# Designs tried in a protein design run: peptides against a protein of PDB entry 3VZA. Part 87

Target 1, 98 residues: chain A of PDB entry 3VZA
Amino acid sequence: RVERLCKSKELFEERLGLEIRRIHNEQLQFIFRHIDHKDPDKPYMFTLSINEQGDYEVTSCTPPLDCISEFQLKVRETNNFSAFIANIRKAFTALSFK
Target 2, 62 residues: chain B of PDB entry 3VZA
Amino acid sequence: AAYVTQLYYKISRIDWDYEVEPARIKGIHYGPDIAQPINMDSSHHSRCFISDYLWSLVPTAW

## One batch from the design tools (peptide; made by RFdiffusion4, then SolubleMPNN)

Design b2_p19_3_s1 (from b2_p19_3, 6 letters changed)
Fold by OpenDDE base, seed 3:
Structure b2_p19_3_s1 (fold): chain B 98 residues (1-98), chain C 62 residues (1-62), chain A 19 residues (1-19)
Amino acid sequence: as target 1 above (98 residues)
Amino acid sequence: as target 2 above (62 residues)
Amino acid sequence: DDFDTPLMRELLKDTPARP
């Protein structure tokens, strides 16, 4: 099971171009790659925590996204974390063309 | 590791086929209404194309 | 689709932290 889980994680990381890491202060770091076709290894990332109220809180976003605050509001309202992550990737993709 | 893989599934709704050769990207995307098979030869596509394609399967509607 | 908040909390708690 452990080896399968490890393989699963690696497959997701490579195929989705998304790495998920736990960092200090109980935060998750989401690192997108494969965004810029001219520079596939360029990272686009944000960090996330759960605040004292139990709500998702974006603690950083690099590069900055104008829409990130709206997405934070949306995920709090809908609890649709999948759409939250997908929309962030979509926004990073759009940013890569600017 | 279990939690991270669970999170990936929650995000993507993709279940990989772990019994195929590494160059084969095979799995199933479970949408709300229909399951769609994934079956790609990774050697025929760029990493960016593969990722873009897979993410295109994930709904962005809130 | 609804995300499993308890799962997220467990991830934040049990996953080894990195700098």
Scores: peptide ipSAE 0.198, ipTM 0.926, DockQ to the pose 0.066
Fold by OpenDDE base, seed 4:
Structure b2_p19_3_s1 (fold): chain B 98 residues (1-98), chain C 62 residues (1-62), chain A 19 residues (1-19)
Amino acid sequence: as target 1 above (98 residues)
Amino acid sequence: as target 2 above (62 residues)
Amino acid sequence: DDFDTPLMRELLKDTPARP
C-alpha cells in the first residue's frame, strides 16, 4: 500500500505538473510546472493556509496574479477547491504568454 | 502520501491505472456527468501537452 | 465537497512540514 501511494503521488506530480508540499506555519505549497512550453521546469506557485476564521487564505503567489484575491473570495463562497486550483493554473498559463 | 493522493483526486478527479507500462498514461477522469477514459502514449507528446490536456478535463466553473 | 474539514486540515496541521 505504501508503495502504491508513493507511485500515485509521483504519477500525479509528473502528469499534472503539480507538486503539493506541506511547509512551515501550517501551509500548503502548490508548485505548478509544465506551464511554459519553452521552459517546462519553470515553477509557478502559491501557498495556502486556513486563517483564524477557518477560511482559505493565499499567503503568497509567485509570480503574482491579479486575479488571486478574487479566486480566494470565490473558493470561500463556493468551497469548490478543484475549480480554485484549475483556475489558478489557467491564470498562470495566461501569464506565461505575456 | 495518503492524504496528498486524496487531495490530488479531489482536485483532478482522475484515477490512474497503475498496472500499465510506464510509457502509457491510462486512467479515468470522473466528471460531474460522465466518466472519460484517459489513454495516451507519453512518447508521442510533450510533458506540457500532457499536463495541459489533463487539466483541460477539470471544470473551471465555480 | 469536503475540502475544508478532515483532509485539508489534516494536511495543514498533521503532515510533516518540509523546508
Scores: peptide ipSAE 0.190, ipTM 0.923, DockQ to the pose 0.070
Fold by OpenDDE base, seed 5:
Structure b2_p19_3_s1 (fold): chain B 98 residues (1-98), chain C 62 residues (1-62), chain A 19 residues (1-19)
Amino acid sequence: as target 1 above (98 residues)
Amino acid sequence: as target 2 above (62 residues)
Amino acid sequence: DDFDTPLMRELLKDTPARP
């Protein structure tokens, strides 16, 4: 089972171009690649925590996204984490064309 | 690894077929109304195209 | 959706940190 889980993670990382890492201070780091077709390995990333109120909080975003604060509000309202991640990737993709 | 793979599934709603050859990207995306099969030859596409296609399956409606 | 679950709490708080 452990081997299957490791394979599953590797497939998701490569095929979605999304790495998920646990980092210091109880944060998750989401690293998108395969965004810029001219530079597929360029990372687009954000970090996430749960604050003292129990709400999702974006603690960093690189490169910056103007829409990230609104997305944080939307995920708090809807708890639709899937849409949250997908919309962030969409925003990073749009940014890569500018 | 169990937690992170569960998170990947919750995000993408994709279940991979682990029994096919590595070059075959095969699985199922479970949307709210319909299950969409995934069946791609990775050698025919760029990494970016593959990722873009798979993410296009994920709804962005809040 | 049910992302505010033990899964997310475990990932954020109990998963070993990476550099």
Scores: peptide ipSAE 0.205, ipTM 0.926, DockQ to the pose 0.069
Fold by OpenDDE base, seed 2:
Parts: structure tokens; C-alpha cells; sequence
Structure b2_p19_3_s1 (fold): chain B 98 residues (1-98), chain C 62 residues (1-62), chain A 19 residues (1-19)
């Protein structure tokens, strides 16, 4: 059971190129890799918290995304977290082409 | 670990087949309409291609 | 769409913090 959970996490991390970490101040850090085909290990990341109102709040984004505030609004409206993460990755991908 | 794997599933809607060899990327993607199998030989693709492909399965419509 | 906010709360609460 524990072995499967560990394996599952590793499979997701490698195959999706997405690492999820809990960091200080009750935040989640999402680290995307495999974005830039020329530099697969280059990280693209953002951090997320739930504010006092219970809303998702992006607390950092590196590199910055112009659309991140809009995405934050969208996820608050729709509660579609999957689309939220996918759109962020899409935006990072677009950014990687410069 | 349980929570993070649940989060991965909620994000990707992918359930992996854990009984296959490491080089085989096998699982099921549960889309809103249909579930479709994933079955790739990782040795035939780059890490970036694999990730891009898998993420392409995830709808971006809000 | 329904995303389990409790999941996020539990993840934030129960997952060991990393630097």
C-alpha cells in the first residue's frame, strides 16, 4: 500500500513533469518540468494557498505569467482545479517558446 | 502521499497500471465523455513529448 | 466542476512542510 503510493507519486512526477510540495505558511508549490524541450529540467513553478475567505490564491509564479490573475479568477468561479493547472502549464509552455 | 496522489488524479484524471514494466506507460484517462487507455513505450519518446501528450488529455475548458 | 476543497485543506494540513 505504502509502496504503491510512493510509486504512484513518482510516476506522476516523472510522466506529468509535475512536482507538488507543501511549503511554509500552508502553501502548495507546483513545479513543472518538461516544459522546454531544449531544457527539460528547467522549472516553471507557482505557489498556491487558500486565503481566509476560502479562495484559491496564487502567492507566487516563476516565471511570471500575465494570465495568472485571470486564471485565479477563473478557478474561483468554476472550481475547476484541473483546468486551472492545465491552463497554467499551457501558459508556461507558450512562454517557453518566447 | 495519499493526498498528493489524490490530487494528481483530480488534476489529470489518470489512473496508472502499476503492474507493467517501468518502460511501459500504461493507464487509463477518464475524460468527461469517455475513458481511454494510455499505452506508450517510454523508450520511443522524449520526456517532454510524454508529458505534453499526457497533458493534452486534460481539458482546459473552464 | 467540483474540486474537493477539503482535499486541499487536508493536504495543506497533513503533508509535511518542505523548504
Amino acid sequence: as target 1 above (98 residues)
Amino acid sequence: as target 2 above (62 residues)
Amino acid sequence: DDFDTPLMRELLKDTPARP
Scores: peptide ipSAE 0.201, ipTM 0.925, DockQ to the pose 0.066

Design b2_p19_3_s2 (from b2_p19_3, 6 letters changed)
Fold by OpenDDE base, seed 3:
Structure b2_p19_3_s2 (fold): chain B 98 residues (1-98), chain C 62 residues (1-62), chain A 19 residues (1-19)
Amino acid sequence: as target 1 above (98 residues)
Amino acid sequence: as target 2 above (62 residues)
Amino acid sequence: DDFDTPLMRELLKDTPALP
């Protein structure tokens, strides 16, 4: 089972171009790659925590996204975390074409 | 590792076929109404194309 | 589809933090 889990993680990381890491202060770091077709390894990332109220809170976003605050509001309203992550990736993709 | 893989599934709704060769990207995307098979030869596509395609399967409607 | 918030909490709790 451990081997399967490790393989699963690696497949998701490579195929989705998304790495998920736990960092200090009970935060998750989401690192998108494969965004810029000219530089597939260029990272686009944000960090996330759950605040004392139990709400998702974006603690950083690199590069900055104008829409990230709106997305934080939307995920709090809908609890649709899948759409939250997908929309962030879409926004990063759009930013790469600036 | 168990929790992160569960998180990947919750995000993508993709279940991989782990029994195929590494170059074969095979799995199932479970949408709200239908299940769509995934079956790609990674050697025929760029990493960016593959990722873009897979993410295109994930609904962005809130 | 609503996300499993308890899963996120457990992930934060049980996954070792990276530097």
Scores: peptide ipSAE 0.217, ipTM 0.926, DockQ to the pose 0.065
Fold by OpenDDE base, seed 5:
Structure b2_p19_3_s2 (fold): chain B 98 residues (1-98), chain C 62 residues (1-62), chain A 19 residues (1-19)
Amino acid sequence: as target 1 above (98 residues)
Amino acid sequence: as target 2 above (62 residues)
Amino acid sequence: DDFDTPLMRELLKDTPALP
């Protein structure tokens, strides 16, 4: 089972171009790659925590996204985390063309 | 690792077929209305294309 | 569509933080 779980994680990382890491201060780091077709390994990342109120909070975003605050609001309203992550990737993709 | 893989599923709604050759990207995307099979040869596509395609399966409606 | 917040909480608790 452990081997399968490890393989699963690796497949998701490679195929989605999304790495998820636990980092200090109870945060998750989401690292997108495969965004820029000219530089597939260029990372686009944000960090996330759950604040004292129990709400999702974006603690960093690199490169910065103008829409990240709106997305944070939306995920708090809808609790649709899948759409949250997908929209962030979409925004990073759009940013890569600028 | 279990929680991370669960998170990936919650995000993507993709379940991989782990019994195929490494070059075969095979699985199922479970959308809200219908399940869509995934079956592609990774050697025929760039990493970026593959990722873009898979993410295109994930709805962005809130 | 909603997300299982308890899963996120458990992930934060049970996954060791990377340096």
Scores: peptide ipSAE 0.215, ipTM 0.925, DockQ to the pose 0.065
Fold by OpenDDE base, seed 1:
Structure b2_p19_3_s2 (fold): chain B 98 residues (1-98), chain C 62 residues (1-62), chain A 19 residues (1-19)
Amino acid sequence: as target 1 above (98 residues)
Amino acid sequence: as target 2 above (62 residues)
Amino acid sequence: DDFDTPLMRELLKDTPALP
């Protein structure tokens, strides 16, 4: 099972172009690649924590997204984490064309 | 690793077929209405195309 | 819409932090 779990993680990382890492201060780092077709390895990333109120909080976003604060509000309202991540990727994709 | 894979499933709703050769991207996407198969030959597509396609399966409606 | 916040907490607790 351990081997399958490792394989699963690797498949998701490569196929979705999304790496998820735990970093200092109880945060998760989400690293998107495969965004820019001309530069597939260019990372687009944000970090996330759960604050004292129990709410999702974006602690950083690189490159910055104008919509990230709105998305944080939306995920707090809906608890739709899937849509949250997908919309962030969509926003990064749009940014890569500018 | 169990928790991160659970998170990937919560995000993507994709379950991979782990028994196929590495060049085959095979699995099932569990959408809100109907489950749909994924079956791609990775040698026919770029990494970016594959990722874009898979993410296109994920609803963005809140 | 069915995302589990406890899952996130468990992930934060049990996954070793990376540099």
Scores: peptide ipSAE 0.203, ipTM 0.924, DockQ to the pose 0.066
Fold by OpenDDE base, seed 4:
Structure b2_p19_3_s2 (fold): chain B 98 residues (1-98), chain C 62 residues (1-62), chain A 19 residues (1-19)
Amino acid sequence: as target 1 above (98 residues)
Amino acid sequence: as target 2 above (62 residues)
Amino acid sequence: DDFDTPLMRELLKDTPALP
């Protein structure tokens, strides 16, 4: 099972171009790659925590996204975390063309 | 690792076929309506194309 | 779609933090 879990993580990281890391102060870091076709290894990332109220809170976003605050509001309202992550990737993709 | 893989599934709704050769990207995407098979030859596509395609399967509607 | 918030909480608590 342990070997399968490790393989699964590696497959997701490579195929989705998404790395998920736990970092200091009880945060998760989401690192997107494969966004810019001209620079596939360029990272697009944000960090996430759960605040004292129990709500998702974006603690950083690099590069900055104008829509990230709206997405934070939407995920708090809908609890649709999948759509939250997918929309962030979509926004990073759009940003890569600017 | 178990929690991270669970999170990947919650995000993508993709389950990989782990028994195929490394060059084959095979799995199932479980959408809200119908499950769709994934079956790609990774040697025929760029990494960016593969990722874009897989993410296109994930709904963005809130 | 309903995301399992407890899963996120467990990830934040039980997964070792990277430097």
Scores: peptide ipSAE 0.205, ipTM 0.924, DockQ to the pose 0.065

Design b2_p19_3_s3 (from b2_p19_3, 6 letters changed)
Fold by OpenDDE base, seed 2:
Structure b2_p19_3_s3 (fold): chain B 98 residues (1-98), chain C 62 residues (1-62), chain A 19 residues (1-19)
Amino acid sequence: as target 1 above (98 residues)
Amino acid sequence: as target 2 above (62 residues)
Amino acid sequence: DDFDTPLMRALLKGTPARP
């Protein structure tokens, strides 16, 4: 089972081009790759935490997204984390088309 | 990696077939209404295309 | 698990992060 879980993580990382890391202060870092077809390894990333009020909060976004604050509001309202991540990737993709 | 793999499923709703050869991308995407099979030959596609395709399966409606 | 944090548990639970 442990081997299966490790393999699963690796498959998700490679196939979705999404790496998830635990970082300081109990945050999660989401790193998207495979966004720019001309530079597949270029990372697009954001960090997520729970603030003192108990709300999901994006603590950083690189490169910055003008829509990230709206998405933060939407995920707080809907709790649809899947749509949250998918929309962020969509926004990063749009940004990559300079 | 139990929690992170569960999170990947929560995000993507994809369950991989772990018994196939590495070059075969096989699994099932579980949408709200339908389950769609995934079956790709990775050697025929770029990494970006594969990722774009898989993410296209994930709805963006809030 | 290395990801066993309040944030991860909240995300997997699918409930609001706040109590």
Scores: peptide ipSAE 0.621, ipTM 0.948, DockQ to the pose 0.305
Fold by OpenDDE base, seed 1:
Structure b2_p19_3_s3 (fold): chain B 98 residues (1-98), chain C 62 residues (1-62), chain A 19 residues (1-19)
Amino acid sequence: as target 1 above (98 residues)
Amino acid sequence: as target 2 above (62 residues)
Amino acid sequence: DDFDTPLMRALLKGTPARP
């Protein structure tokens, strides 16, 4: 099972171009690659935490996204984390063309 | 990596076929309506195309 | 698991984290 789980993680990282890391203060870092077809290894990333009120909070976003605060509001309202991540990737993709 | 793989599934709703060769990207996407098969030859596509295609399966509606 | 955190547990449960 351990071997299968490791393989699963590697397949997701490679095929989705999404790496997930645990960082300090019990936060999660989401690192997107394969965004820019001209520079597929360029990372696009954000970090997520739970704030003192118990709400999901984006603590950093690199490069910055103007829409990230709206997405944070949406995920708090809908609890649709899948759409949250997908919309962030969509926004990063749009940014890569600018 | 039990928790992170579960999170990947919650995000993507993709379940991989782990019994095929690495060059074959095979799995199932479980959308809200019908489960759709994934079956690609990775040697025919760039990494970016593959990722873009797979993410295109994930709904962005809130 | 290195990802066994309150945030991860909340995400997997599909519910907001609450103090």
Scores: peptide ipSAE 0.633, ipTM 0.948, DockQ to the pose 0.295
Fold by OpenDDE base, seed 4:
Structure b2_p19_3_s3 (fold): chain B 98 residues (1-98), chain C 62 residues (1-62), chain A 19 residues (1-19)
Amino acid sequence: as target 1 above (98 residues)
Amino acid sequence: as target 2 above (62 residues)
Amino acid sequence: DDFDTPLMRALLKGTPARP
């Protein structure tokens, strides 16, 4: 099972171009690649935590997204984490064309 | 890697076929209405195209 | 598991990240 889990993680990382890391203070870092077709290894990333009030909070976003605060509000309202991640990737994609 | 694998499924709703050759991208995307098969030859596409295609399967409606 | 954190558990549970 351990071997299968490792393979699964690798497949998701490569095929989705999304890496997930645990960082300090029990946060998660989400790193998107394969965004810019001219520079497929360029990372687009954000970090996520639970704040003192118990709400999901984006603690950093690189490069910055004007819409990230709105998405944070939306995920708190809807609890739709899939849409949250998908919309962030869509926003990073749009940013890569500017 | 059990937790992170579960999180990938929660995000993408994709279940991979782990028994095929590495160049074959096979799996199932479980959408809210209909489950759709994934079956691609990775050698025919760029990494960026593959990622864009797979993410296009994930709804952005809140 | 290195990802066994309160945040991860909340995400996988499918409920708001509240205690």
Scores: peptide ipSAE 0.629, ipTM 0.948, DockQ to the pose 0.308
Fold by OpenDDE base, seed 5:
Structure b2_p19_3_s3 (fold): chain B 98 residues (1-98), chain C 62 residues (1-62), chain A 19 residues (1-19)
Amino acid sequence: as target 1 above (98 residues)
Amino acid sequence: as target 2 above (62 residues)
Amino acid sequence: DDFDTPLMRALLKGTPARP
């Protein structure tokens, strides 16, 4: 089972171009790659936590996204985490087209 | 990696076929309407195209 | 599992971890 789980993680990381890391203060870091076709390894990332009110909070976003605050509001309202991540990737993709 | 793989599924709704050769990207996407098979030859596509395609399966509607 | 955290559990459960 452990072997399968490890393989699963690796497949998701490579195929989705999304790495997930646990970082300090009980936060998760989401790192997107394969965004810029001219530079597939260029990372686009954000960190997520739960604030004192118990709400999801984006604690960093690199590069910055103007829409990230709105997405944070939307995920708090809908709890649609899938759409949250997908929309962030979409926004990063749009940003890559300078 | 149990929690992170569960999170990947929650995000993507993709279940991979782990019994195929590495060059074959095979699985099932469980969308809200109909489950759709994924079956790609990775040697025919760039990493970016593959990722873009897979993410295109994930709805962005809130 | 390194991801056994309140945040991860909340995400998988589908609700924020309220105090």
Scores: peptide ipSAE 0.596, ipTM 0.947, DockQ to the pose 0.291

Design b2_p19_3_s4 (from b2_p19_3, 6 letters changed)
Fold by OpenDDE base, seed 1:
Structure b2_p19_3_s4 (fold): chain B 98 residues (1-98), chain C 62 residues (1-62), chain A 19 residues (1-19)
Amino acid sequence: as target 1 above (98 residues)
Amino acid sequence: as target 2 above (62 residues)
Amino acid sequence: DDFDTPLMRKLLEGTPARP
């Protein structure tokens, strides 16, 4: 099962172009690739934590997204983390066309 | 990798078929109403196209 | 993997995250 779990992670990373890392202070870093068709390896990333109140908090976003604060509010309200991630990727995609 | 793979499923709602050849992207996407198969030949598409396609399966409605 | 954190627990289980 361990081997399958490793394979699963690798398949998701490659096929979704999304890497998930644990970083300092119990945060998660989400790294999107395959966004820019002209530069598939260019990373678009954000970090996520929970604050002292237990709410999701985006602690960084590179490149910056004007909509990230609104998305943070939405995910706190809806707890729809799937939509949260998908909307961020959509926003990064839109940014790549500028 | 148990936690991270569970998180990938929570995000994407995709379950891969792990018994096929590496060049075959095969699995099931579990949408809110119906489950739909995924079955692609990766050699026919760019990495970006594949990712864009798979993400297109994920609803953005809050 | 070492992802057993309050954040991950909240993400996967919806339990109140306690820092």
Scores: peptide ipSAE 0.622, ipTM 0.944, DockQ to the pose 0.247
Fold by OpenDDE base, seed 5:
Structure b2_p19_3_s4 (fold): chain B 98 residues (1-98), chain C 62 residues (1-62), chain A 19 residues (1-19)
Amino acid sequence: as target 1 above (98 residues)
Amino acid sequence: as target 2 above (62 residues)
Amino acid sequence: DDFDTPLMRKLLEGTPARP
């Protein structure tokens, strides 16, 4: 089971171009790659935590996204974390063309 | 890596086939309507294309 | 698991995790 879980993680990281790391203060860092076709290894990332009220909070976003605050509101309202991540990736993709 | 793999599934709704050759990207995407198979030869595509394709399966509607 | 945190529990369960 452990071997399968490790393989699963590796497959997701490579195929989705998404790495997930635990960082200080019980936060998660989401690192997207494979965004810029000219530079597939260029990272696009954000960090996530929960605030005192238990709500999702984006604590950093690199490069910055104008829409990140709206997405934070949307995920709090809908709890659709899949759409949250997908929309962030979409926004990073759009940014990579500029 | 139990929690992180569960999170990947929650995000992507993809379940991989772990018994195929490394170059084969095979699995099932469980969308809201109908589950659809994934079956790609990675040697025929760039890493970016593969990722873009897989992410295209994930709805962005809130 | 290094990801056994309140945040991860909320992500997977959809509700705030217990301390």
Scores: peptide ipSAE 0.621, ipTM 0.944, DockQ to the pose 0.274
Fold by OpenDDE base, seed 2:
Structure b2_p19_3_s4 (fold): chain B 98 residues (1-98), chain C 62 residues (1-62), chain A 19 residues (1-19)
Amino acid sequence: as target 1 above (98 residues)
Amino acid sequence: as target 2 above (62 residues)
Amino acid sequence: DDFDTPLMRKLLEGTPARP
């Protein structure tokens, strides 16, 4: 099972171009690659925490996204984390064309 | 890696077929209505295309 | 698991977790 879990993680990282890391203060870092077709290894990332009220909070976003605050609001309202991540990737993709 | 793999599934709703050769991207995407098979030859596509395609399966509606 | 945190529990279980 452990071997399967490790393989699963590797497959997701490579195929989705999404790496998930734990960072200080119980935060998660989401690192997108395969965004820029001209530079597939260029990272697009954000960090996520939970505030004292128990709400999701984006603590950093690199490169910055104008829509990230709105997405934070939306995920708090809907708890649709899948849509949250997908929309962030969509926004990073749009940014890569500019 | 139990939690992170569960998180990947929660995000993507993809379940991989782990019994195929590495060059074969095979699995199932579980959408809200219909489960759709994934079956790609990775040698025929760029990494960016593959990722874009897989993410296109993930709904962006809140 | 290294990811067993209140944040992860909220993400996976929908628990109203606190830091």
Scores: peptide ipSAE 0.620, ipTM 0.945, DockQ to the pose 0.244
Fold by OpenDDE base, seed 4:
Structure b2_p19_3_s4 (fold): chain B 98 residues (1-98), chain C 62 residues (1-62), chain A 19 residues (1-19)
Amino acid sequence: as target 1 above (98 residues)
Amino acid sequence: as target 2 above (62 residues)
Amino acid sequence: DDFDTPLMRKLLEGTPARP
């Protein structure tokens, strides 16, 4: 089982171009790659935490996204984390063309 | 890695076929309406194309 | 598991979790 879990993680990281790391203060860092076709290894990332109220909070975003605050509001309202991540990737993709 | 793999599924709704050769990207995407098969030859596509394609399967509607 | 945190529990279970 452990071997399968490790393989699964590696497949997701490579195929989705998404790495997930645990960082300080019980936060998660989401690192997108394969965004810029001219620079596939260029990272686009954000960090996520839970605030004192128990709500999702984006604590950093690199490069910055104007829409990230709106997405944070949307995920709090809908609890649709899949759409949250997908929309962030979409926004990073759009940013890579500018 | 149990928690993170569960999170990947929650995000993507993709379940991989782990019994195929490494060059084959095979699995199932479980959409809200119907499940769709994934079956790609990774040698025929760039890493960016593969990722873009897989993410295109994930709905962005809130 | 290093990912067994309140944040991860909220993400996976969809229930409110506090730090």
Scores: peptide ipSAE 0.619, ipTM 0.944, DockQ to the pose 0.248

